# Designs tried in a protein design run: peptides against a protein of PDB entry 5EIB. Part 151

Target 1, 366 residues: chain A of PDB entry 5EIB
Amino acid sequence: VDLEPGTMDSVRSGPFGQIFRPDNFVFGQSGAGNNWAKGHYTEGAELVDSVLDVVRKESESCDCLQGFQLTHSLGGGTGSGMGTLLISKIREEYPDRIMNTFSVMPSPKVSDTVVEPYNATLSVHQLVENTDETYCIDNEALYDICFRTLKLTTPTYGDLNHLVSATMSGVTTCLRFPGQLNADLRKLAVNMVPFPRLHFFMPGFAPLTSRGSQQYRALTVPELTQQMFDSKNMMAACDPRHGRYLTVAAIFRGRMSMKEVDEQMLNVQNKNSSYFVEWIPNNVKTAVCDIPPRGLKMSATFIGNSTAIQELFKRISEQFTAMFRRKAFLHWYTGEGMDEMEFTEAESNMNDLVSEYQQYQDATAD
Target 2, 366 residues: chain A of PDB entry 5EIB as posed
Amino acid sequence: VDLEPGTMDSVRSGPFGQIFRPDNFVFGQSGAGNNWAKGHYTEGAELVDSVLDVVRKESESCDCLQGFQLTHSLGGGTGSGMGTLLISKIREEYPDRIMNTFSVMPSPKVSDTVVEPYNATLSVHQLVENTDETYSIDNEALYDICFRTLKLTTPTYGDLNHLVSATMSGVTTCLRFPGQLNADLRKLAVNMVPFPRLHFFMPGFAPLTSRGSQQYRALTVPELTQQMFDSKNMMAACDPRHGRYLTVAAIFRGRMSMKEVDEQMLNVQNKNSSYFVEWIPNNVKTAVCDIPPRGLKMSATFIGNSTAIQELFKRISEQFTAMFRRKAFLHWYTGEGMDEMEFTEAESNMNDLVSEYQQYQDATAD

## One batch from the design tools (peptide; made by RFdiffusion4, then SolubleMPNN)

Design b2_p17_7_s2 (from b2_p17_7, 7 letters changed)
Fold by OpenDDE base, seed 5:
Parts: C-alpha cells; sequence; structure tokens
Structure b2_p17_7_s2 (fold): chain B 366 residues (1-366), chain A 17 residues (1-17)
C-alpha cells in the first residue's frame, strides 16, 4: 500500500514483485507529502476503504487468522498517517486479533523531513493505544551497523533493508515453523508484554559479519549469544545498559546443542544481571529452530522489551516540543482538519509512556 | 549515496541547532 504509484511499480518490477497478487496493490496518486494529517485524515482516508476490502478478502482466506503485521515508517506521511489509520480501522473490525508492527523511527540526527518529530509523535500516540507489539527500528542504528560492524564504506538503503529483512525473518521464525516458543502472535505478546502499554521492542540479529571476515568466522553459540546482547547490534538507537530488560526472547536457528544454548543464555543473563528486572520471574525465553536461515549455518535473533527504549521516545519528544512551542508548520496539519489538541494529547501520552518505563526501571521487588 | 545524503542532513541539522 502507498499513496504514491511509483513505489508500487518499483515493487512490481522488482525480483519478488510476482509473489504478490496484482489486486493486493492499493495505491493513491497524490502522496502524503510527508504530512501525517494527509495520510490520516485526507489522502489516506480516501484510500483506506479499498485497503480494508483487500484485508477482509485475505483474512477470510486464512485458516487461522492470528493477527496483522504492518511495516511502516513513522517519519513519512504515508507510513505514519495512513499506517496508523489502517491500524485503527483494522483494530475496530478485528478487536480480538493481534496487531504487530515493524515501525521505522526517524533518526534524531539524520532527518530529511523537517516535520518528522510531528509525524513520529502522532504515530507513537496511535501505536501505544492500538498495537499489541511494535518492533522499533531506526535508520541511524542500521547505518551504524552497516558502517561500523559490516565495514560497508558506503551503506545503501539495500544494505539497511537487508538488516530489516533478516530481523523480520528472525522474529517471525517461531510463527513459521511448528513446535517453537512463541508459536503464535498472542503467545509472543503474553511472553514479551508484561504491561499492555509497554509493547515496544528492541530487535537485534546475529551474526553480523563483514564480508572480509566471513570466511574466517566460525559461527558458534557463544559468539552468537555475545553478539546478540551487544548494544552495537541493536536495531534501535538506545543503549540497553541505560535501562533494564523487562522481558527478552532469543530465537536461535540452525543445528546446535540446546544444552549449549541454555548454558550461554544463562551466562549472559548472569553477566548482565544488573540490566534485568529481578521482579519478573523467567523473563528470558529461548527458542531453537533446527532450520537455519538461507546462506547461514546458524543465527540468533533478539527481541528485548527494555526500559532503555525511553531514550528513543525522549529524543522524539524533545524535537517535537521544540517545534510545537514555535507552532512551526502546524498550519500544514490543521489545514487537513487536525486540532492542536491532538498534538498536545500525543505529546502527553508519549511522556506518560516514558514515565511508565522509568517507573518500572526503578521498581524493586517488594 | 546514502552516506552523502546523511552528511548533508547532519550538516543541515547542525546549522539549525
Amino acid sequence: as target 1 above (366 residues)
Amino acid sequence: SLEEKRKELIAKNEAKA
């Protein structure tokens, strides 16, 4: 789905364009112009019914519908505005189904769109209320992984998207293969989300290896475990060492010893015990799938629910506040039918979320 | 390139700060 036709043409002409049904390509003509309000109230609102018709048709074809997965950007107008409109409409029609998102957060340093803080804040407000699980991904973290870890001198969007795709494949492993931990979206939510509003995840993937080092690297369970918990491997621009993990899931793929996995997972928890809350028992879950990803002997995917994610929301809030106090570009949103009250409500809800994360970070076992 | 765009964006953001 997009408000621009050219993106759909690019997908259709791409190497995998034929895997999608032609009738499942829904697109507008005018775009959102990086305006959340155009995506949510005007241009997106004109297109949403045609998307919902496709969603209904595909949902009816499911033997067992678990829920929905959305991939979107929070900095743009379509992904943020129309994406959150779709979430709201799907939630209204399917209130008992899981809403899962892969949400690309705008970089605090690398913003191409001046109004990204508005789009992100307005989106986070919707995600807090209408999603059950949100994987937080940022382009700065992905770029830094590509440059520093993968040793790519000139990272491309293709390189960033490769990391996203590997992570998405990893976190969905348990959904795609039988007999795994978190075998459905609801079980994932039960294991990962101890408090309904605190459903924002920090994803990570291992192995991340430079092309020059790939031939010399033996993939081992200890190396995967160590890399997976490294702050430099997080796909979100927050440091887990600045917070505490509420819950963690680790998904290993490939032929490996379950005993060795359990030993390494225990060792990493013990080594990092100060970065876990002590009052949530059994808050680390581990799965092993014997089927490796394509091109790798083994991998590990990390899902962290950490109070350190508040750093991401604080950065967005600071940028939002600095713009909103000046009423900068506000007329672009109000001209599409928004009220200024919606901005203050969104800011308030995001600040409340930050306060909730901080409260649980500082909480001790009674 | 993405790197050039990133450098330009950083420079623009630093100039606005």
Scores: peptide ipSAE 0.000, ipTM 0.285, DockQ to the pose 0.017
Fold by OpenDDE base, seed 4:
Structure b2_p17_7_s2 (fold): chain B 366 residues (1-366), chain A 17 residues (1-17)
Amino acid sequence: as target 1 above (366 residues)
Amino acid sequence: SLEEKRKELIAKNEAKA
């Protein structure tokens, strides 16, 4: 789905364009112009019914519909505005189904789109209420990985998208292969989300490999385990040491000893015990899939529900507040039918979410 | 079988590694 036709042509002409049904390409003509309000109230609202018709058709063809997965950007107008409109409409029609998102968080290091903090804040407000689980794929973290770890002097969207694809492949491993932990979206939510509003995940991946590098370092289980808990391997720009893990899932892929994995996972938990809440029993889950990712002998994917995710929301909130105090570009949104109150409500709800994470960070077992 | 399909997937991914 897009509000512009050109992105659909790129998907169709791509190496996997044939896996999608032609009738499932729904697109507009005008785009959202990086405006959340255009995506949510105008251009996106005109297209949403056509998307819902396709969603219904595909849902009816499912033997067992678990839920929905949305991949979208929160910095743009289409992914943010229309994406959150779609989430709301799908939630209204399918209230008993899981809503899962891969939400790409904006960064000034990656994009010069000045209104990204508005689009992100307005989107987070919707995601707090209307999703069950959200993977935070942070362009800040992706840029920092490319620049600092991969030594790319000028990271491209192609470089960032390579990391996104590796992460998405990792976190979906348990859904794609039988006999794994968190084998369905509902079990993932039950294991990862102890409190309904606190459903934002910090993903991480090891090994970090550059696109086009054939020199994949063969990592050991100890190296994978250490790297997946390293803040430098997180796809969200948060330091886990500044918060506490509520829940963790670790997904190992490749031929390895389950005993060695369990030993290393115990060691890393013990070493990092101060960064876990003590009042959630058995809050670390481990899966081992013997099928490695394409081009790697082994990998580890991390999913963390950490109170440190508040650093990401604080960054967006600070950027939002700096613009909103000046009423910068506000007329672009109000001209599409938005009220200024929607901005203050979104800011308030995101600040409440930050406060909730802080409360659970400071909570002790009495 | 699911087991045969799994073995094929393992072999296919290892050959590309």
Scores: peptide ipSAE 0.012, ipTM 0.440, DockQ to the pose 0.011
Fold by OpenDDE base, seed 2:
Structure b2_p17_7_s2 (fold): chain B 366 residues (1-366), chain A 17 residues (1-17)
Amino acid sequence: as target 1 above (366 residues)
Amino acid sequence: SLEEKRKELIAKNEAKA
């Protein structure tokens, strides 16, 4: 789905374009112009019914519909505005299904889109209310991984997208292979989301390997475990050491000893016990899948629900507030039918979310 | 390049701060 035809043509002409049904390409002509309101109330609203017709058709063809997975950006008008409209409409029609998102968080260090703080804040407001699970992917964190960890001299969007793809493959492993922990989206939500609003995840992946650097380094379970918990390997721009993990899931892939995995996972928890909440028992879940990812012997994927994610929302809130106080570009949104009240409600809800994360960070076992 | 764009964005953000 896109409000621009050129994106769909790029997907269709791509190496995997033929895996998608032609009738499932739904696109507009005008784009959203990086405006959330165009995505949500005008251009996106004109297209949403045609998307919902496809969603219904594909949902009816499922033997067992667990839920939905949306991949979108929060900085652009289509991914943010139309994406959240689609989430809302799907939630209304399928209230008993899991809504899962892969949400690319905007960073002012990687994008020229001045209105990204508005698009992100308005999107986060919708995600808080209408999603069950959201993987927070920050382009700044991805860039820093590529540059600092992978030693890429000139990181590309292709390199960033490779990390995203590896992570998406990792977190969906349990859904795609039988006999795994968190084998369905609802079990993942039950294990990862102790409080309904606190459903934003920090993803991570090990090994971090650049495209073409087949370092056939025989990664060990200890090395994978250590890399997976390293703050430098988080795909969200927050430091887990500044907060506490509410819940963690680790998905190991490849032929390895379950006993060794359990020992290393226990060791990393014990070494980092100060970075976990004490009042959520058994808050770390581990899965092992014998099938490695393509081109790797072993991998580990990390999913963290950490109170440190408030740093991401604080950053967006600060940028939002600095723009909103000046009424900068508000006429672009109000001209599409938005009220200023929706901005203040979205800001308030995001600040409440930050306060909730802080409260649970400071909570002791009574 | 993404690196050049990032440097330009950082410089623009520092000039606005």
Scores: peptide ipSAE 0.009, ipTM 0.338, DockQ to the pose 0.016
Fold by OpenDDE base, seed 3:
Structure b2_p17_7_s2 (fold): chain B 366 residues (1-366), chain A 17 residues (1-17)
Amino acid sequence: as target 1 above (366 residues)
Amino acid sequence: SLEEKRKELIAKNEAKA
């Protein structure tokens, strides 16, 4: 789905274009112009029914519909505005199904789009209410990984998207291979989301590999385990050491000893015990899939529900507040039918979310 | 309260163990 046709043509002409049904390509002509309101209330609202018709058709063809997975950007107008509209409409029609998102967070280091803080804040407001699971993929973290870890002097969207694809492949491993931990979206939610509003995940993985590095260093299970808990491997721009893990899932891929994985996972928990909440027993879950990622002998993917993710929301809130106090660009949103009150509500809800994370961070076992 | 939610979570997690 896109509000621009060129994206669909690129997907269709791509190496995997034939895996998608031609009738499942729904697109507009005008785009959202990086405006959330245009995606949510005007251009996106005109297209949403056509998307819902496809969603219904595909849902009816499912033997067992678990839920929905949306991949979108929160900085743009289409992914943010239309994406959150679509989430809302799907939630209304399928209230008993899991809503999962891969939400790409904007960064001033990656994009010059001035209104990204508005689009992100308005999107987070919708995600808090209408999603069950949100993987926070932060363009700032991706950029920093590319620049600092991968030593790319000029990271491209291709480099960032490689990290995104590796992360998405990692976190969906248990859904794609039967008999694993978190084999369905609902089980994932039950294991990862102790509190309904606190459903924002910090993904990470090891090894961090560039597309051009043919030299697959064989990592060991201990090295993978250590790297997946390293803050430098997190795809969200927050430091886990500044918060506490509510829940963690670790997904190993490749031929390895389950015993060695369990031993290393126990060791890393014990070493990092101060970074876990004490009042959630068995809050670390581990899965092993014998099928490695393409090109790697083994990998590990991390899913963290950490109170440190409040750093991401604080960053967005600070940027939002600096713009909103000046009433900068508000006429672009109000001209599409938004009220200024919707900005204030979205800001409030995001600040409440930050406060909730902080409360759970400070909560000690009595 | 946060305490009540914690107790409920502990009980839920213990029942699953």
Scores: peptide ipSAE 0.011, ipTM 0.332, DockQ to the pose 0.016

Design b2_p17_7_s3 (from b2_p17_7, 7 letters changed)
Fold by OpenDDE base, seed 5:
Structure b2_p17_7_s3 (fold): chain B 366 residues (1-366), chain A 17 residues (1-17)
Amino acid sequence: as target 1 above (366 residues)
Amino acid sequence: SLEKHRKELIEKNRAKA
């Protein structure tokens, strides 16, 4: 789905364009112009019914519909505005199904789009209420991984998208292969989300290796485990050491010893015990899938529900507040039918979310 | 093109970093 035809043409003409049904390409003629309100109330609202018709058709063809997965950017008007409109409409029609998102968080280091703090704040407000699971993927973190870890002097969107793809493949492993931990979206939510509003995940992937070091790297369970819990491997620009993990899932892929995995997972928990809440029993889950990812002998994917994710929301909130106090560009949103109160409500809800994360960070076992 | 705009944006952000 896109509000611009050119993006859809690029997907259709791409090397994988033939894997999608032609009728499942829904697109507009007028893009959102980086405006959340155009995506949510005007241009996106004109297209949403056509998307819902496709969603219904595909849902009816499922033997067992678990839920929905959306991949979108929170900085752009289509992904943020129309994406959250779609989430709302799907939630209304399928209230008993899981809503899962891969949400790309904007960063001023990666984008010059001035209104991204508005689009992100308005989107997070919708995601807090209408999603069950949200993987937070930060463009800043992706850039830093590409530059520092992968030693890419000039990271491209292709390089960033490769990290996103690897992460998405990792976190969906248990859904695609039978007999795994978190074999369905609902089971993932039960294991990862102890409090309904606190459903924002910090993903990570290992191995991350520069091209120059690939030939010298032994892929071992200890190295994967250590890298997976390293703050530098987090796909969200948060330091887990500044918060506490509520829940963790680790997904190993490839032929390895279950015993060695369990030993290394216990060791990393013990070493980092101060960074876990003590009042949630068995809050670390481990899965091993014998099928490695393409081109690797083994991998590990990390899913963390950490109170450190509040750093991401604080960053967005600070940027939002600095613009909103000046009423900067507000007329672009109000001109598309938004009320100024919606900005204040979105800001308030994000600040409440930050306060909730802080409360559970400071909570002790009574 | 969206791809050209993305490249220009990446280059602009690298010049600021």
Scores: peptide ipSAE 0.000, ipTM 0.335, DockQ to the pose 0.018
Fold by OpenDDE base, seed 1:
Structure b2_p17_7_s3 (fold): chain B 366 residues (1-366), chain A 17 residues (1-17)
Amino acid sequence: as target 1 above (366 residues)
Amino acid sequence: SLEKHRKELIEKNRAKA
């Protein structure tokens, strides 16, 4: 789904364009112009019913519909505005199904789009209320991984999207291969989301290795385990050492010893015990899938629900506040029918979310 | 509520299209 035809044509003409049904390509003619309000209230609102018709058709064809997965950006107008409109409409029609998102967080290091803080804040407000699980894929963290870890001098969207795809493949492993931990979206939510509003995950992937060092790096369970818990491998721009893990899932892929995985997972938990809440029992879950990702002998994917994720929201909030105090570009949104009150409510709800994470960070076992 | 306003705005914009 897009409000611009050119992006859809790129997907259709791409190497995997043929895996999608032609009738499932729903697109507009006029983009959102990086305006959340155009995506949510005008251009997106005109297209949403056509998307819902496709969603209904595909849902009816499912033997067992677990829920929905949306991949979108929060910096643009379409992914943010229309994406959150779709989430709201789908949740209204399917209130008993899981809503999962892969939400790409904006960064000034990656995009010069000045209104991204507005689009992100307005989107987070919707995601807090209308999703059950949100993977926070932060363009700032992706850029830093590409530059610092992968040693890419000039990271491209292709390089960032490669990390996104590896992460998405990793976190969905348990859904795609029978007999795994978190084999359905609801079990994932039960294991990962102790509090309904605190459903924002920091993903991580291992191995992350520069092209020049790939040939010299052994892939071992200890190295994967160490790397996936490293703050530099988090795909959300927050340091888990500044917060506490509420819950963690680790998904190992490839032929490895389950015993070695369990030993290494215990060791890393013990080493990092100060960064876990003590009042949530059995808050670390581990899965092993014998099927490696394509092109790797083994991998590990990390899913963390950490109170440190508040650093990401604080960054967005600070950028939002700096613009909103000046009423910068506000007329672009109000011209689409938005009220200034919607900005204030979105800012408030995101700040409340930050406060909730802080509360649980500071909570002790009673 | 924001949700009520949102629904009203969506319907208003659909009726203009």
Scores: peptide ipSAE 0.027, ipTM 0.701, DockQ to the pose 0.677
Fold by OpenDDE base, seed 2:
Structure b2_p17_7_s3 (fold): chain B 366 residues (1-366), chain A 17 residues (1-17)
Amino acid sequence: as target 1 above (366 residues)
Amino acid sequence: SLEKHRKELIEKNRAKA
């Protein structure tokens, strides 16, 4: 789905374009112009019914529909505005199904789109209310991983998207292969989301190794375990040492000892015990799949529900507030049918979310 | 490159403003 036809043509002509049904390409002509309101109330609203018709058709063709997965950007108008409109409409029609998102967080280090803080804040408000699970993928963190860890001198969107793809493949492993922990979206939500609003995840992938060091690095369970808990390996620009893990899932892939995985996972929890809440019992879940990802002997994917995610929302909130106080570009949104109250409500809800994360960070076992 | 894409986005945004 896109509001621009050129994106759809690029996907269709690409090496994987044939994996999608031609009738499932739904696109507009005008685009959203990086405006959330165009995505949500005007151009996106004109296209949403045609998308919902496809969603219904594909849902009816499912033997067992668990839920929906949306991949979108929160900085652009289509992914943010139309994406959240779709989430709302799908939630209304399928209230008993899981809504899962891969939400790419905007960063001023990656994009010069001035209105990204508005698009992100308005989107986060919708995600708090209408999603069950959201993987927070921060372009800043991806850039920093590419530059610092992978030693890429000039990171590209291709390099960033490779990390996203590896992570998406990792977190969906349990859904794609039988006999795994978190074998369905609802079970993942039960294990990862102790409080309904606190459903934003910090993903990570290991191994991350520079091309020059790949030949010298042994792929071992201890190294994978150490790397996936490293703050520098988080795909959200948050330091987990500044918060506490509510829940964690680790998905190991490849031929390895389950005993060694369990030992290393216990060791990393014990070493980092101060960074876990003590009042949620059995809050770390581990899965092992014997099938490695393509091109790797073994990997580990990390999913963290951490109160440190508030750093990401605080960053967006600060940028939002600095623009909104000046009413900068606000007329672009109000001209598409938005009220200024929607901005204030979205800011308030995001600040409430930050306060909730802080409350649970400071909570002790009573 | 990210830098090229940023320039293209800035130009696209200026043309829409």
Scores: peptide ipSAE 0.006, ipTM 0.378, DockQ to the pose 0.025; fails the geometry check
Fold by OpenDDE base, seed 3:
Structure b2_p17_7_s3 (fold): chain B 366 residues (1-366), chain A 17 residues (1-17)
Amino acid sequence: as target 1 above (366 residues)
Amino acid sequence: SLEKHRKELIEKNRAKA
């Protein structure tokens, strides 16, 4: 789905275009112009019913519909505005199904779009209310991984998207291989989300290896475990050492000893015990899939529900507040039928979310 | 709990339909 035809043409002409049904390509003509309100109230609102018709058709064809997965950018207009409209409409029609998102967070290091803080804040407001699980994929973190860890001097969107795809493949492993931990979206939500509003995940992936070092790197369970918990391997730009994990899932892929995985997972928890809440019992879950990812002997994917994720929301909030105080570009949004009050409501809800994370960070076992 | 919240959401959405 897109508000621009060119993206659909690129997908159709791409190496995987044939995997998608032609009728499932729904697109507009005018785009959202990086405006959330165009995506949510005007251009996106005109297209949403056509998308919902496709969603219904595909849902009816499912033997067992678990829920929905959306991949979108929060910095743009289509992914942010229309994406959140679509989430709201799907949630209304399918209230008992899981809503899962891969939400790409904007960064001034990657994009020059000045209104990204508005689009992101307005999107987060919708995600807090209408999603069950949101993987925070931060362009800041992706850029830093590409530059610092992968040693790419000029990271491209292709390089960032490679990390996103590896992460998405990792977190969906249990959904694709029966008999695993978190084998369905609902079970994942039950294990990962102790509080309904606190459903924003910090994903991580191992191994992250520069092209020049790949041939010299041994892949071992201890190394994967250590890297998976390293702040430098997080796909969200927050330091887990500045917060506490509410819940964690670790997904190992490849031929390895389950005993060795359990031992290393216990060791890393014990070593980092100060970074876990003590009042949530059995808050670390581990899965092992014998099938490695393509091109790797083994991998580990991390899913963290951490109170440190508030650093991401604080960054967006600070940028939002600095722009909103100046009333910069507001007429672009209000001209599309949006009320100025929705900015204040979105800002308030995001600040409340930050406060909730801080409350649980400071909570002790009574 | 997540399950309580989901029940409340389902009930709220059914009341709007």
Scores: peptide ipSAE 0.000, ipTM 0.332, DockQ to the pose 0.045

